# Peptides against a protein of PDB entry 4HTP, part 122

Target 1, 231 residues: chain A of PDB entry 4HTP
Amino acid sequence: SQTVASHVPFADLCSTLERIQKSKGRAEKIRHFREFLDSWRKFHDALHKNHKDVTDSFYPAMRLILPQLERERMAYGIKETMLAKLYIELLNLPRDGKDALKLLNYRTPTGTHGDAGDFAMIAYFVLKPRCLQKGSLTIQQVNDLLDSIASNNSAKRKDLIKKSLLQLITQSSALEQKWLIRMIIKDLKLGVSQQTIFSVFHNDAAELHNVTTDLEKVCRQLHDPSVGLSD

## One batch from the design tools (peptide; made by RFdiffusion4, then SolubleMPNN)

Design b2_p20_2_s2 (from b2_p20_2, 12 letters changed)
Fold by OpenDDE base, seed 4:
Structure b2_p20_2_s2 (fold): chain B 231 residues (1-231), chain A 20 residues (1-20)
Amino acid sequence: as target 1 above (231 residues)
Amino acid sequence: WSEEVQKRLQELLKKLEEEE
């Protein structure tokens, strides 16, 4: 069956996340998230107008926004150093060059951007002049690729992991890759709490998550903001 | 959302209206 996630570009999620990150105030951060969520719900209602009791929900997006709460997908087995090496190879960066060294020594950058310890930001600046301006992946496709990575990590299929990573990288802009990296590393640095995200999603979301620790269940059961846990 | 997604949404809505 069709899902909302199969129609929403990953770029749109990343743009929303970028807006949230750049926003200084809590209210503005919430506004950007709410706008994305409202659009998602509207699209869901339209897409599933003639189909009741669908399992489709905000879960595909929520699990990328709150990757630290992911319980369905197993570990990726991917660290910053692995990504650094992959980018150096893929972009054919000189190993002794400034960009390769920035990626490898991301914790102690000498650069002017103040991106010390933020691999995703360092990667962004390296990728910006080299990558596509616009990606082509949907949220569903990103999740499928991430599922593949996790599955292949469990199976110790390193070549297939690399294949999926390359597919992600080659079909993503520098900005999308920045956020993808943060999703993989499970640190988005949005400046909003998990509690705030849940509160905006649904009044009962935090409570249900605390009890179930099941993000998909939270998204499915509380899809309608007007229907509570007791209903 | 992107203009493209908004356009797709509008097209979907239009299609649903036509099917009614």
Scores: peptide ipSAE 0.025, ipTM 0.579, DockQ to the pose 0.218
Fold by OpenDDE base, seed 2:
Structure b2_p20_2_s2 (fold): chain B 231 residues (1-231), chain A 20 residues (1-20)
Amino acid sequence: as target 1 above (231 residues)
Amino acid sequence: WSEEVQKRLQELLKKLEEEE
């Protein structure tokens, strides 16, 4: 079945998230999110014009924007130290080299960027000169790979986890990987609250989520901003 | 959004307009 997520590049979501993060004011952050959401809804309407009762919704994007609310996929079992080791291996970084040490000691202030404690930012700077300038993954493909990671973690299939991570890494830009890391670690550091994200999505979204704790249900039932829960 | 996605959206919108 055709989904919006299968057409939207992951890069576009990451660019939006980057804009939100860089924005200082709440209003500007909201604007960037709203623009992405409006485009998504417009695309959905066009894609599904002749199809009634589609299950497609904003959920594929929302679950990446609010990864702490993920309930469908199980834990990834991935920590910063694992990613650090993986990057060192994949990029063939000297173990005693500057970049390897930055990744391993990401909590220690090293360098001039003030990114201490933010593994994703440290990784970004290491990756930027070494990875693709433009990624090739869609939001759907990213979610599929993340599903694979979670499933294989549950099954204790470490090799398959590594395989999926490699696919994510090799097909993503440094910027995309920065955000992917934050999604996996479940901390986007957007500077905007969950409540704000829900309020922009739909007036009833926070309430419905509080009751159901089901992010997919929220996205599906409240897909149309003009149709409320009581309608 | 990327130019490719925007183009696809415009194509879809155009198709929808032609069907009305």
Scores: peptide ipSAE 0.030, ipTM 0.642, DockQ to the pose 0.177
Fold by OpenDDE base, seed 3:
Structure b2_p20_2_s2 (fold): chain B 231 residues (1-231), chain A 20 residues (1-20)
Amino acid sequence: as target 1 above (231 residues)
Amino acid sequence: WSEEVQKRLQELLKKLEEEE
Protein backbone atom coordinates (compact mmCIF):
# COMPACT_ATOMS: atom_id res chain seq x y z
CA SER B 1 0.00 0.00 0.00
CA GLN B 2 1.09 3.55 -0.73
CA THR B 3 2.40 5.36 2.35
CA VAL B 4 3.56 8.88 3.08
CA ALA B 5 6.91 7.45 4.13
CA SER B 6 7.40 5.98 0.64
CA HIS B 7 7.32 9.51 -0.80
CA VAL B 8 9.25 11.52 1.78
CA PRO B 9 13.02 11.63 1.29
CA PHE B 10 15.07 10.65 4.30
CA ALA B 11 17.10 13.79 3.59
CA ASP B 12 14.06 15.92 4.44
CA LEU B 13 13.75 14.34 7.86
CA CYS B 14 17.48 14.75 8.45
CA SER B 15 17.41 18.42 7.46
CA THR B 16 14.55 18.97 9.90
CA LEU B 17 16.43 17.21 12.67
CA GLU B 18 19.51 19.29 11.89
CA ARG B 19 17.45 22.49 12.16
CA ILE B 20 15.99 21.33 15.47
CA GLN B 21 19.43 20.52 16.84
CA LYS B 22 20.89 23.87 15.77
CA SER B 23 18.00 25.85 17.22
CA LYS B 24 18.75 27.28 20.65
CA GLY B 25 15.26 27.93 21.94
CA ARG B 26 12.58 25.38 22.75
CA ALA B 27 10.02 27.34 20.76
CA GLU B 28 12.14 27.28 17.62
CA LYS B 29 12.82 23.56 18.01
CA ILE B 30 9.09 22.94 18.35
CA ARG B 31 8.38 25.06 15.29
CA HIS B 32 10.66 23.00 13.06
CA PHE B 33 9.14 19.75 14.27
CA ARG B 34 5.60 21.09 13.88
CA GLU B 35 6.28 22.23 10.33
CA PHE B 36 7.50 18.78 9.36
CA LEU B 37 4.54 17.12 11.08
CA ASP B 38 2.02 19.46 9.47
CA SER B 39 3.49 18.79 6.05
CA TRP B 40 3.27 15.08 6.73
CA ARG B 41 -0.39 15.31 7.74
CA LYS B 42 -1.24 17.38 4.69
CA PHE B 43 0.47 14.87 2.45
CA HIS B 44 -1.37 12.04 4.21
CA ASP B 45 -4.72 13.71 3.63
CA ALA B 46 -3.94 14.27 -0.03
CA LEU B 47 -2.53 10.79 -0.58
CA HIS B 48 -5.42 9.03 1.14
CA LYS B 49 -8.25 11.36 0.13
CA ASN B 50 -10.42 8.47 -1.07
CA HIS B 51 -9.49 6.05 1.69
CA LYS B 52 -10.76 6.86 5.19
CA ASP B 53 -9.64 3.67 6.91
CA VAL B 54 -5.92 3.55 6.30
CA THR B 55 -3.31 2.27 8.72
CA ASP B 56 -0.75 4.73 7.41
CA SER B 57 0.41 7.22 10.04
CA PHE B 58 3.36 9.29 11.24
CA TYR B 59 4.84 6.13 12.77
CA PRO B 60 7.59 5.62 10.13
CA ALA B 61 9.00 9.05 10.99
CA MET B 62 8.21 8.97 14.71
CA ARG B 63 10.13 5.75 15.26
CA LEU B 64 13.21 7.42 13.75
CA ILE B 65 12.73 10.60 15.81
CA LEU B 66 12.21 8.60 19.02
CA PRO B 67 14.32 5.53 18.30
CA GLN B 68 14.65 4.68 22.01
CA LEU B 69 10.93 3.84 21.98
CA GLU B 70 11.26 1.32 19.15
CA ARG B 71 9.53 -1.94 20.09
CA GLU B 72 8.60 -3.45 16.73
CA ARG B 73 12.08 -4.27 15.47
CA MET B 74 14.62 -6.08 17.58
CA ALA B 75 18.06 -4.77 18.49
CA TYR B 76 20.42 -3.90 15.66
CA GLY B 77 23.46 -5.26 17.44
CA ILE B 78 25.44 -2.28 16.11
CA LYS B 79 27.80 -0.21 18.22
CA GLU B 80 30.08 2.71 17.46
CA THR B 81 33.13 0.48 17.22
CA MET B 82 31.49 -1.65 14.56
CA LEU B 83 30.56 1.42 12.56
CA ALA B 84 34.05 2.84 12.94
CA LYS B 85 35.58 -0.33 11.54
CA LEU B 86 33.06 -0.39 8.73
CA TYR B 87 33.81 3.19 7.73
CA ILE B 88 37.55 2.59 7.86
CA GLU B 89 37.10 -0.36 5.53
CA LEU B 90 34.58 1.32 3.23
CA LEU B 91 36.50 4.57 2.89
CA ASN B 92 39.84 2.75 2.74
CA LEU B 93 41.19 4.91 5.54
CA PRO B 94 44.73 4.23 6.69
CA ARG B 95 44.44 2.44 10.03
CA ASP B 96 47.08 4.63 11.57
CA GLY B 97 45.71 7.73 9.91
CA LYS B 98 44.12 10.69 11.64
CA ASP B 99 40.58 9.96 10.47
CA ALA B 100 40.66 6.28 11.38
CA LEU B 101 41.97 7.13 14.82
CA LYS B 102 39.27 9.77 15.28
CA LEU B 103 36.59 7.19 14.56
CA LEU B 104 38.12 4.52 16.79
CA ASN B 105 38.91 6.91 19.63
CA TYR B 106 35.75 8.98 19.35
CA ARG B 107 35.54 9.38 23.14
CA THR B 108 38.91 11.11 23.34
CA PRO B 109 39.08 14.80 22.45
CA THR B 110 41.16 14.99 19.27
CA GLY B 111 40.11 18.34 17.85
CA THR B 112 38.86 21.86 18.42
CA HIS B 113 35.22 21.12 17.65
CA GLY B 114 34.43 19.62 21.06
CA ASP B 115 32.78 16.58 19.48
CA ALA B 116 34.33 14.18 21.95
CA GLY B 117 31.96 11.34 22.75
CA ASP B 118 29.64 12.06 19.81
CA PHE B 119 30.51 9.41 17.27
CA ALA B 120 27.96 10.66 14.76
CA MET B 121 29.54 14.12 14.63
CA ILE B 122 33.01 12.68 14.25
CA ALA B 123 31.76 10.43 11.48
CA TYR B 124 30.08 13.40 9.83
CA PHE B 125 33.32 15.34 9.55
CA VAL B 126 35.14 12.32 8.19
CA LEU B 127 32.36 11.67 5.68
CA LYS B 128 31.69 15.26 4.60
CA PRO B 129 34.65 15.59 2.21
CA ARG B 130 34.18 12.03 0.94
CA CYS B 131 30.43 11.69 0.46
CA LEU B 132 29.67 13.85 -2.55
CA GLN B 133 26.49 12.12 -3.67
CA LYS B 134 23.06 13.30 -2.70
CA GLY B 135 21.00 10.88 -0.66
CA SER B 136 18.31 8.98 -2.53
CA LEU B 137 16.56 7.01 0.21
CA THR B 138 12.99 7.54 1.36
CA ILE B 139 11.92 7.18 4.97
CA GLN B 140 10.26 3.89 4.04
CA GLN B 141 13.44 2.55 2.46
CA VAL B 142 15.46 3.52 5.52
CA ASN B 143 13.00 1.70 7.77
CA ASP B 144 13.05 -1.34 5.47
CA LEU B 145 16.83 -1.49 5.68
CA LEU B 146 16.76 -1.03 9.45
CA ASP B 147 14.19 -3.83 9.69
CA SER B 148 16.52 -6.00 7.65
CA ILE B 149 19.42 -5.22 9.96
CA ALA B 150 17.41 -6.09 13.07
CA SER B 151 16.06 -9.29 11.53
CA ASN B 152 19.48 -10.40 10.36
CA ASN B 153 20.98 -9.57 13.74
CA SER B 154 18.45 -11.90 15.35
CA ALA B 155 19.35 -14.53 12.76
CA LYS B 156 23.09 -13.93 13.34
CA ARG B 157 23.65 -13.16 9.66
CA LYS B 158 26.52 -10.70 9.93
CA ASP B 159 27.14 -10.62 6.20
CA LEU B 160 23.59 -9.51 5.48
CA ILE B 161 23.79 -6.89 8.22
CA LYS B 162 26.88 -5.49 6.54
CA LYS B 163 25.12 -5.52 3.18
CA SER B 164 22.19 -3.50 4.49
CA LEU B 165 24.50 -1.06 6.26
CA LEU B 166 26.46 -0.55 3.07
CA GLN B 167 23.25 0.15 1.20
CA LEU B 168 22.32 2.77 3.78
CA ILE B 169 25.77 4.36 3.73
CA THR B 170 26.32 4.41 -0.02
CA GLN B 171 22.92 5.96 -0.69
CA SER B 172 23.16 8.66 1.99
CA SER B 173 24.88 12.01 2.31
CA ALA B 174 27.21 12.76 5.20
CA LEU B 175 24.42 14.62 6.98
CA GLU B 176 21.98 11.76 6.49
CA GLN B 177 24.56 9.32 7.81
CA LYS B 178 25.12 11.49 10.87
CA TRP B 179 21.46 11.20 11.75
CA LEU B 180 21.22 7.57 10.71
CA ILE B 181 24.03 6.74 13.13
CA ARG B 182 22.20 8.57 15.91
CA MET B 183 19.01 6.67 15.08
CA ILE B 184 20.85 3.35 15.24
CA ILE B 185 22.61 4.27 18.48
CA LYS B 186 19.28 5.69 19.74
CA ASP B 187 20.57 9.11 20.78
CA LEU B 188 19.55 12.03 18.58
CA LYS B 189 20.69 14.84 20.91
CA LEU B 190 17.95 17.13 19.63
CA GLY B 191 17.80 19.17 22.82
CA VAL B 192 14.06 18.59 23.08
CA SER B 193 12.44 16.06 25.39
CA GLN B 194 10.35 13.06 24.43
CA GLN B 195 7.44 14.68 26.23
CA THR B 196 7.75 17.78 24.09
CA ILE B 197 7.74 15.70 20.90
CA PHE B 198 4.61 13.89 22.06
CA SER B 199 2.91 17.10 23.13
CA VAL B 200 3.46 18.65 19.72
CA PHE B 201 2.23 15.50 17.98
CA HIS B 202 -0.95 15.21 20.06
CA ASN B 203 -2.09 16.33 23.50
CA ASP B 204 -2.93 12.76 24.51
CA ALA B 205 0.15 11.13 22.97
CA ALA B 206 2.23 10.95 26.13
CA GLU B 207 -0.62 9.40 28.10
CA LEU B 208 -1.43 6.81 25.45
CA HIS B 209 2.22 5.90 25.11
CA ASN B 210 2.62 5.55 28.87
CA VAL B 211 -0.23 3.04 28.92
CA THR B 212 0.44 1.10 25.72
CA THR B 213 4.17 1.60 25.13
CA ASP B 214 3.20 1.15 21.46
CA LEU B 215 4.46 3.98 19.31
CA GLU B 216 2.61 2.78 16.21
CA LYS B 217 -0.66 2.66 18.12
CA VAL B 218 -0.03 6.18 19.41
CA CYS B 219 0.62 7.49 15.91
CA ARG B 220 -2.36 5.69 14.38
CA GLN B 221 -4.97 6.40 17.05
CA LEU B 222 -3.90 10.01 17.49
CA HIS B 223 -3.29 10.77 13.83
CA ASP B 224 -5.84 13.59 13.93
CA PRO B 225 -4.71 16.27 16.38
CA SER B 226 -8.32 17.35 16.93
CA VAL B 227 -9.58 13.91 17.95
CA GLY B 228 -8.74 12.85 21.48
CA LEU B 229 -8.66 9.49 23.23
CA SER B 230 -12.09 10.05 24.73
CA ASP B 231 -13.44 10.68 21.26
CA TRP A 1 10.82 19.16 2.34
CA SER A 2 12.46 18.71 -1.04
CA GLU A 3 11.08 20.60 -4.02
CA GLU A 4 10.07 17.35 -5.67
CA VAL A 5 7.96 16.24 -2.71
CA GLN A 6 6.49 19.71 -2.37
CA LYS A 7 5.57 19.68 -6.04
CA ARG A 8 3.92 16.28 -5.70
CA LEU A 9 2.04 17.51 -2.65
CA GLN A 10 0.83 20.60 -4.49
CA GLU A 11 -0.32 18.49 -7.41
CA LEU A 12 -2.26 16.21 -5.08
CA LEU A 13 -3.78 19.17 -3.27
CA LYS A 14 -4.79 20.73 -6.57
CA LYS A 15 -6.50 17.53 -7.64
CA LEU A 16 -8.38 17.43 -4.35
CA GLU A 17 -9.55 21.00 -4.82
CA GLU A 18 -10.76 20.21 -8.33
CA GLU A 19 -12.77 17.23 -7.09
CA GLU A 20 -14.55 19.26 -4.39
Scores: peptide ipSAE 0.029, ipTM 0.665, DockQ to the pose 0.167
Fold by OpenDDE base, seed 5:
Structure b2_p20_2_s2 (fold): chain B 231 residues (1-231), chain A 20 residues (1-20)
Amino acid sequence: as target 1 above (231 residues)
Amino acid sequence: WSEEVQKRLQELLKKLEEEE
């Protein structure tokens, strides 16, 4: 079945997240999220015009925006140190080189950019001059690969985890990888609260999530902003 | 959104209008 997530490039989500992060004011942050969401809903309505009973929802995007609320997907088992080692290997970085050391010692405030402790930002700057390719992944494809990682982690299949990570990395721009890393480590640093995200999505979203703790259920049941929980 | 996705959305919307 066709989903909105199968049509939306992961790059578009990442660009939206980047705009949100760069925005200083709450209102501007909300605007960027709202614009993305509105476009998603419009696309959904158009895509599913002849199919009233669809399970498709904003969930594929929402679970990437609020990765700390993920309950369907098991733990990735991926930490910054693992990613650092992977990037060093993949990019053939000298182990004693400046960039390798930046990745491994990401917590040390050695950088002029004040990115100490933010592995994703450090990785971005290392990747930016090296990853010239435009990303080709859709939101659905990203979620499929993340599902694979979680499943393989549960099965203790380290080699298959590495394979899926390499697929993500090789098909993503530096900017996309920055956000992907933040999704994996479950810290987007958007400067917008979970409550704000839910409030923009639907007036009843926070309440339903508090009761169910099921992000997919929230996205499905409250897909239409005009239909409340009591309806 | 990318121009490609926007174009696809516009095409879908146009089809919807033609069916009404």
Scores: peptide ipSAE 0.115, ipTM 0.707, DockQ to the pose 0.171; fails the geometry check

Design b2_p20_2_s3 (from b2_p20_2, 12 letters changed)
Fold by OpenDDE base, seed 2:
Structure b2_p20_2_s3 (fold): chain B 231 residues (1-231), chain A 20 residues (1-20)
Amino acid sequence: as target 1 above (231 residues)
Amino acid sequence: WSAEVEARLEELLKKLAEEE
């Protein structure tokens, strides 16, 4: 079955997240999220116009926007140090070189951009001159690869984890990788609360999530902003 | 959204309109 997520580039989500992060005010952050969501709903309605009872929802995007609420996918087992080592290997960075040291010592202020402690930002600047300008992955494909990583982590298949990570990295821009890293580490640093995201999504979303703790159920049941829980 | 996705949406909407 066709899903909205199979049609939406991961780059579009990342661009939206970047706009949200760069926005100074709550209202502007909300606007960017709302615009993305409204477009998603419009696409859903068009895609599924003649199909009732579809399971497709905003969930594929929402679980990437609120990765700390992920309950379906198991732990990735990926830390910043692992990613640093992977990038050093993949990019063939000299181990004693400036860029390798930046990745490994991301917590230490280097005085350049004030990005100390934010591995994703450090990685972004290292990747920017070395990566593709545009990625090729859809939101669905990103989720599939992340599912693979989690599954293989549970199975202790480190080689397959590396393979999936390499697919993500080689098919993504520096900006997309910045956000992908933040999704994996489960810290997007958007500057908006979970409550704000839910409130924009649906008036009853926070309540339903508090009861069910099921993000997919929230996205599916409250897909239509005009239909409430008591409806 | 990117121009690419918007174009896809427009195409989808056109197809739906043709089927009606």
Scores: peptide ipSAE 0.284, ipTM 0.856, DockQ to the pose 0.212; fails the geometry check
Fold by OpenDDE base, seed 1:
Structure b2_p20_2_s3 (fold): chain B 231 residues (1-231), chain A 20 residues (1-20)
Amino acid sequence: as target 1 above (231 residues)
Amino acid sequence: WSAEVEARLEELLKKLAEEE
């Protein structure tokens, strides 16, 4: 069955997240998230106009926005050091070069940007002159690849993990990779709380999540902002 | 959203309106 996630570019989610991160005020951050969500709901209504009782929901996006609440996927088994080594290999960076050292020593302040400890930002600047300007992946495709990584990690298939990571990397812009890294590491640094995200999504979302701990159920049951838990 | 997605949505909405 067709899903909204199969139609929405991952780049659009990343652009929204970037706008949220760059926004100074809570109200502006909320506005950017709300605009994305409203567009999603509008697209859903149009896509499924003739089909009642679909299982499609905001879940594919929500699980990337709140990756710390992911319960369906097992652990990726990916850390910053692994990604650093992968990028050095993929980009053929000199081992003793500045860029390789920046990736490996991401916790040490080496420069003017104050990005110490933020691997995703360091990676972004290394990738920006070397990667695609625009990615080609949908949100669905990103989730499929992440599912593959988690599954193969559980199966201890390191070669297949690398294959899926390479597919993600080679089909993503530097900006998309920045956010992908943050999703994998489960730290988006949006500057807005989980509670705020839930409150914007649905008034009852926080409550339902507290009871069920199931992000998919929250997204499915509270898909319509006008229909509450008691309805 | 990107202009491409918006255009796709507009096309979808137009198609649905024509069927109605």
Scores: peptide ipSAE 0.098, ipTM 0.696, DockQ to the pose 0.203
Fold by OpenDDE base, seed 5:
Structure b2_p20_2_s3 (fold): chain B 231 residues (1-231), chain A 20 residues (1-20)
Amino acid sequence: as target 1 above (231 residues)
Amino acid sequence: WSAEVEARLEELLKKLAEEE
C-alpha cells in the first residue's frame, strides 16, 4: 500500500528538525513542527482521497522525531564508537589524523566548536566537505534500513548491519547523517519536550500514549486533529 | 505554512500525479 512516508524525502524531515533546533523560542519550534505536520496531513488526504480505511499515518515520521519512544524495533546495537570506526574506514581517514581523532574522542572538548560530547555534530563537520550535497532516501527507505539494522543486530549478523549502515551513509548528505545519528542514538536535542510534540500533534495524544505506550496507535487513532478519543 | 514548505508539498503532489 502507498504511504506518505514513501513519497517524503528524508532530507525534508532533517531540514525541519534543523530549523526546530536552531529556533530559540518555543513558539518558533512549534511553528516549524506544525508546518511539517500540516503538510503531511495534506499529503495524506490527497494520497488517500479515494480510500477511507487506511492504516497509513504520521507514525513513520513520529518514530524518528521521538526515537526514545520506539517499541516496534529491537535495539540497533550501534554506539558512537562503532560509527566512528565505520566513518574512518569509509572516508579513508588517517587513523592518527585530526578528523579520525575527533570522531574517536568526540567527548573531549576540541578547540573550535562547542560541540564536545555531541557525536552527531562532530560527524557533521567531518562529513560536510566529503559527502553528497543532497540525499536520495525517503522516510520509508530510512525506516526500512533501520528495521534491517535492528533485525540483523538481533540475528547477530554484523556484516549485514554494516551493509545497511553503508547504504544509509552513502545516500545521505552530511546534514541528514547528523540527524540519522541522533535518531539511532535516540537523542535529537530539539529543545522541545515530548509533551509539546504530542500537544501539537493532537490534544489527546499525550493521554493516549500514557495509557497505551503505542506510538503507532496514537498516530493512527488521532490522525485527524478534529476527532477526539471520545468520538 | 511557509512558502518553502508549500512549494515542496506542491512538488510532491505533482510527482504523485505523474506516477498515477
Scores: peptide ipSAE 0.198, ipTM 0.788, DockQ to the pose 0.782
Fold by OpenDDE base, seed 3:
Structure b2_p20_2_s3 (fold): chain B 231 residues (1-231), chain A 20 residues (1-20)
Amino acid sequence: as target 1 above (231 residues)
Amino acid sequence: WSAEVEARLEELLKKLAEEE
């Protein structure tokens, strides 16, 4: 079945997240998120106009925005050190080179940018001159690949994990990979709270999530901002 | 959103308007 996520480029989500992160005020952060959400809902309504009973919702995006609340996927089994090694291999970086060392020693403050401890930012700067300028993945495809990674991690299929990671990396821009890394590590550093995200999504979202701990259920049941939990 | 997605949305909206 057609989903909104199958039509929305992952790049569009990443650009939104980047705008949110760069915004200084809470109000601006909220605005950027709201604009993305409103566009999503509008697209949903158009896409599903003739179908009343659809399970499609904001969930595919929400689970990437709030990855720490993911409960459907098992653990990825991916750490910064694994990603560092993968990038060094993939990009054929000299092991003793500056960029390889930056990735491996991402926690050590070595630069003027103040990005110490943020692996995703370090990776971004390494990737920027080396990767595609524009990615080709949709939000659905990203989620499918992440599902594959989690499943294969549970099955201890390391080679298949690597295959899926390579597919993600080779089809993503440096900016998209920055955010993908943050999604995998489950720390987006948006500067806006989970509560704020829920409040913008739906007034009852935080409450329903507190009871169910099911992000998909929250997104599905509270898809319409005008329909409350008690309705 | 990208121009491609916006164009697709506009196309969908146009089709829906024509069916009404």
Scores: peptide ipSAE 0.122, ipTM 0.712, DockQ to the pose 0.179

Design b2_p20_2_s4 (from b2_p20_2, 10 letters changed)
Fold by OpenDDE base, seed 3:
Structure b2_p20_2_s4 (fold): chain B 231 residues (1-231), chain A 20 residues (1-20)
Amino acid sequence: as target 1 above (231 residues)
Amino acid sequence: WSKEVEELLEKRLEELEKEE
């Protein structure tokens, strides 16, 4: 079935997240998220104009924005050290080179940017001069690949995990990879709380999530911001 | 940048509407 997520580029989500992160004030952060959400809802209404009973919702995006609340897919089994090794291999970085050492020793301050401990930022700077291609993945495709990674992790198919990761990496810009890494590690560092994200999405979202712990149900049941739980 | 994302989504909406 046709979904909003199948049409929205992953780059658009990443650019929104980047804006949110760079914004200093809570109000500005909220504005950027709200704008993305409103555009999503508008697109949903247009896409499904002739279909009232669709299961499509903001869930594909929400699960990437709040990856710590993911319950549908199992653990990825991916850590920073694995990603570091993968990037060193993929980019053919000298093992004793500056960039390889930055990735492996991401917790140690190596530069003036204060990015110590943020693997995604370190990776971004390594990738930026090397990733020349524009990202081509949709949000749906990203979720499909992440589902594949989780499934293959459960099945202990390391080769297939690597294959899916390579697809993500080779079809993503440096900025998209920065955010993808944060989604996988489940730490976006947006500077806005989960509660704030829920409150912007729907007034009853936090309550429904607290009861159900089901992010998909939250997104589906509260798709319309004007329709409450008691409706 | 948020405006750019919105404009891109609007363009895609327009394209979808033209295909119908």
Scores: peptide ipSAE 0.032, ipTM 0.626, DockQ to the pose 0.673; fails the geometry check
Fold by OpenDDE base, seed 5:
Structure b2_p20_2_s4 (fold): chain B 231 residues (1-231), chain A 20 residues (1-20)
Amino acid sequence: as target 1 above (231 residues)
Amino acid sequence: WSKEVEELLEKRLEELEKEE
């Protein structure tokens, strides 16, 4: 079955997240998220015009925006040090080189950009001059690859984890990889609270999530902003 | 959405409407 997530480029989500992060005010952050959500809903209505009973929802995007609330997907088992080593290998970075050392020692405040402790930002600057290709992944494809990583981590299949990570990396821009890293480590640093995200999504979203702790259920049941929990 | 993202989405919506 066709889903909205199968049509939306991952780059579009990343661009939205980048705008949210760069925005200083809460109102501007909310605006960027609302615009993305509204566009998603419009696309959903168009895609499913002849199908009223669909299970498709904002969940594929929401679980990437609020990765700390993920309950369906098991742990990735991926840390910054693993990603650093992977990038050094993939990019053929000299192990004693400046960029390799930046990735490995990401917590050390050596950079002029104040990015100490933010591995994703450090990775972005290393990747930016090296990843010239526009990303080709959809949100659906990103989620499929992340599902594969989690499943293989549970199965202790390290080689298959590496394979899925390589697919993500090789098909993503530097900006997309920045956000992908943050999704994997479950810290987007958007500067907007979970409650704000839920409030913009649906007035009853926070309440339903507090009761169910099921992000997919929240997205499905409250897909229509005009239909409440009591309806 | 960035203007670019919005424009891309609008184009996709138009394409979907033409297929119907």
Scores: peptide ipSAE 0.044, ipTM 0.663, DockQ to the pose 0.597; fails the geometry check
Fold by OpenDDE base, seed 1:
Structure b2_p20_2_s4 (fold): chain B 231 residues (1-231), chain A 20 residues (1-20)
Amino acid sequence: as target 1 above (231 residues)
Amino acid sequence: WSKEVEELLEKRLEELEKEE
């Protein structure tokens, strides 16, 4: 069955997240998230107009926006150091070069941008002149590849983990990779709380999540913002 | 996919371009 996630470009989510991050005020951050969510719901209604009982929900996007709450997918086993080494290899960066050293020593305040400690931002600037301008992945494809990474990590298949990472990287812009890294590391730095994200999604979302700890159930049961838990 | 979903996608992409 077709899902909304199979149609929404990953670039769309990343652009939204970028706008949220750049926004100074809570209200503006909320606005950008709400606009994305409203578009998703409209897509859902259009896609499933002839189907009453679908399991499709905002879950594919929500699990990327709140990666700390992921419970279905097991751990990736990926850290910044692994990604640094992968990028050095993939981009054929000289090991003693400026860019390789920036990636490896991402915690050291080296540079004018003040991005010390934020590996994703450091990676972004290294990738920006070297990567494609527009990615080709959908949200579903990103989740499929992330599922593969988690499964192969559990199976201790490092070669297959690398393969899936390369597929993600080679099909993503620098901006998309910035956010993908943050999703994998589970730190989006949006400047908005989990509770705020839930409150915008549905008034009862925080409560249901506190009880179930199941993000998919939250997204599915509270898909309609007008239908509450007691209904 | 349906024409309706495609049109919605195009609209969303246009909105994103305007915000950039």
Scores: peptide ipSAE 0.035, ipTM 0.608, DockQ to the pose 0.067
Fold by OpenDDE base, seed 4:
Structure b2_p20_2_s4 (fold): chain B 231 residues (1-231), chain A 20 residues (1-20)
Amino acid sequence: as target 1 above (231 residues)
Amino acid sequence: WSKEVEELLEKRLEELEKEE
């Protein structure tokens, strides 16, 4: 069955997240998230106009926005150091060069940007001049690749993990990779709380999540913002 | 694939490009 996630570019989500991060006020952050969510719901309604009993929901996006609440997908087993080494290899960076050292020593302040400790931001600046292609991945494809990584980590298939990571990297812009890294590390740095995200999604979302701890159930049962838990 | 969804997606992408 067709899903909204199979049609929405991952770039759309990343652009939204970037706007949220750059926004200083809570209200502006909420606005950007709401706009994305509203678009998603409109896509859903259009896509499923003739199908009332669908399991499709905001879950594919929500699990990327709140990666710390992921329960379906197992651990990736990926750390910043692994990603640094992968980028050095993939980009053929000189090992003693400035960019390689920035990636490896991402916790050490080396510049004026104040990006110390934020590996994703350091990676972004390294990638920006080197990524010439626009990203081509959908949200569904990103989730499929992340599922593959988690599954292969569980199975201790390191080579297959690398393969899936390479697919993500080679099909993503620098901006998309910044957000992919943050999703994998499970720290988006949006400056908005989980509670706020849930409250914007649905008034009962936080409560249902507290009971079920199942993000998919939350997204599915509370897909319609006008239909509550008691309805 | 619904043409309506495609049109909505295109509109959304255009909006995002304008905000960048």
Scores: peptide ipSAE 0.027, ipTM 0.604, DockQ to the pose 0.067

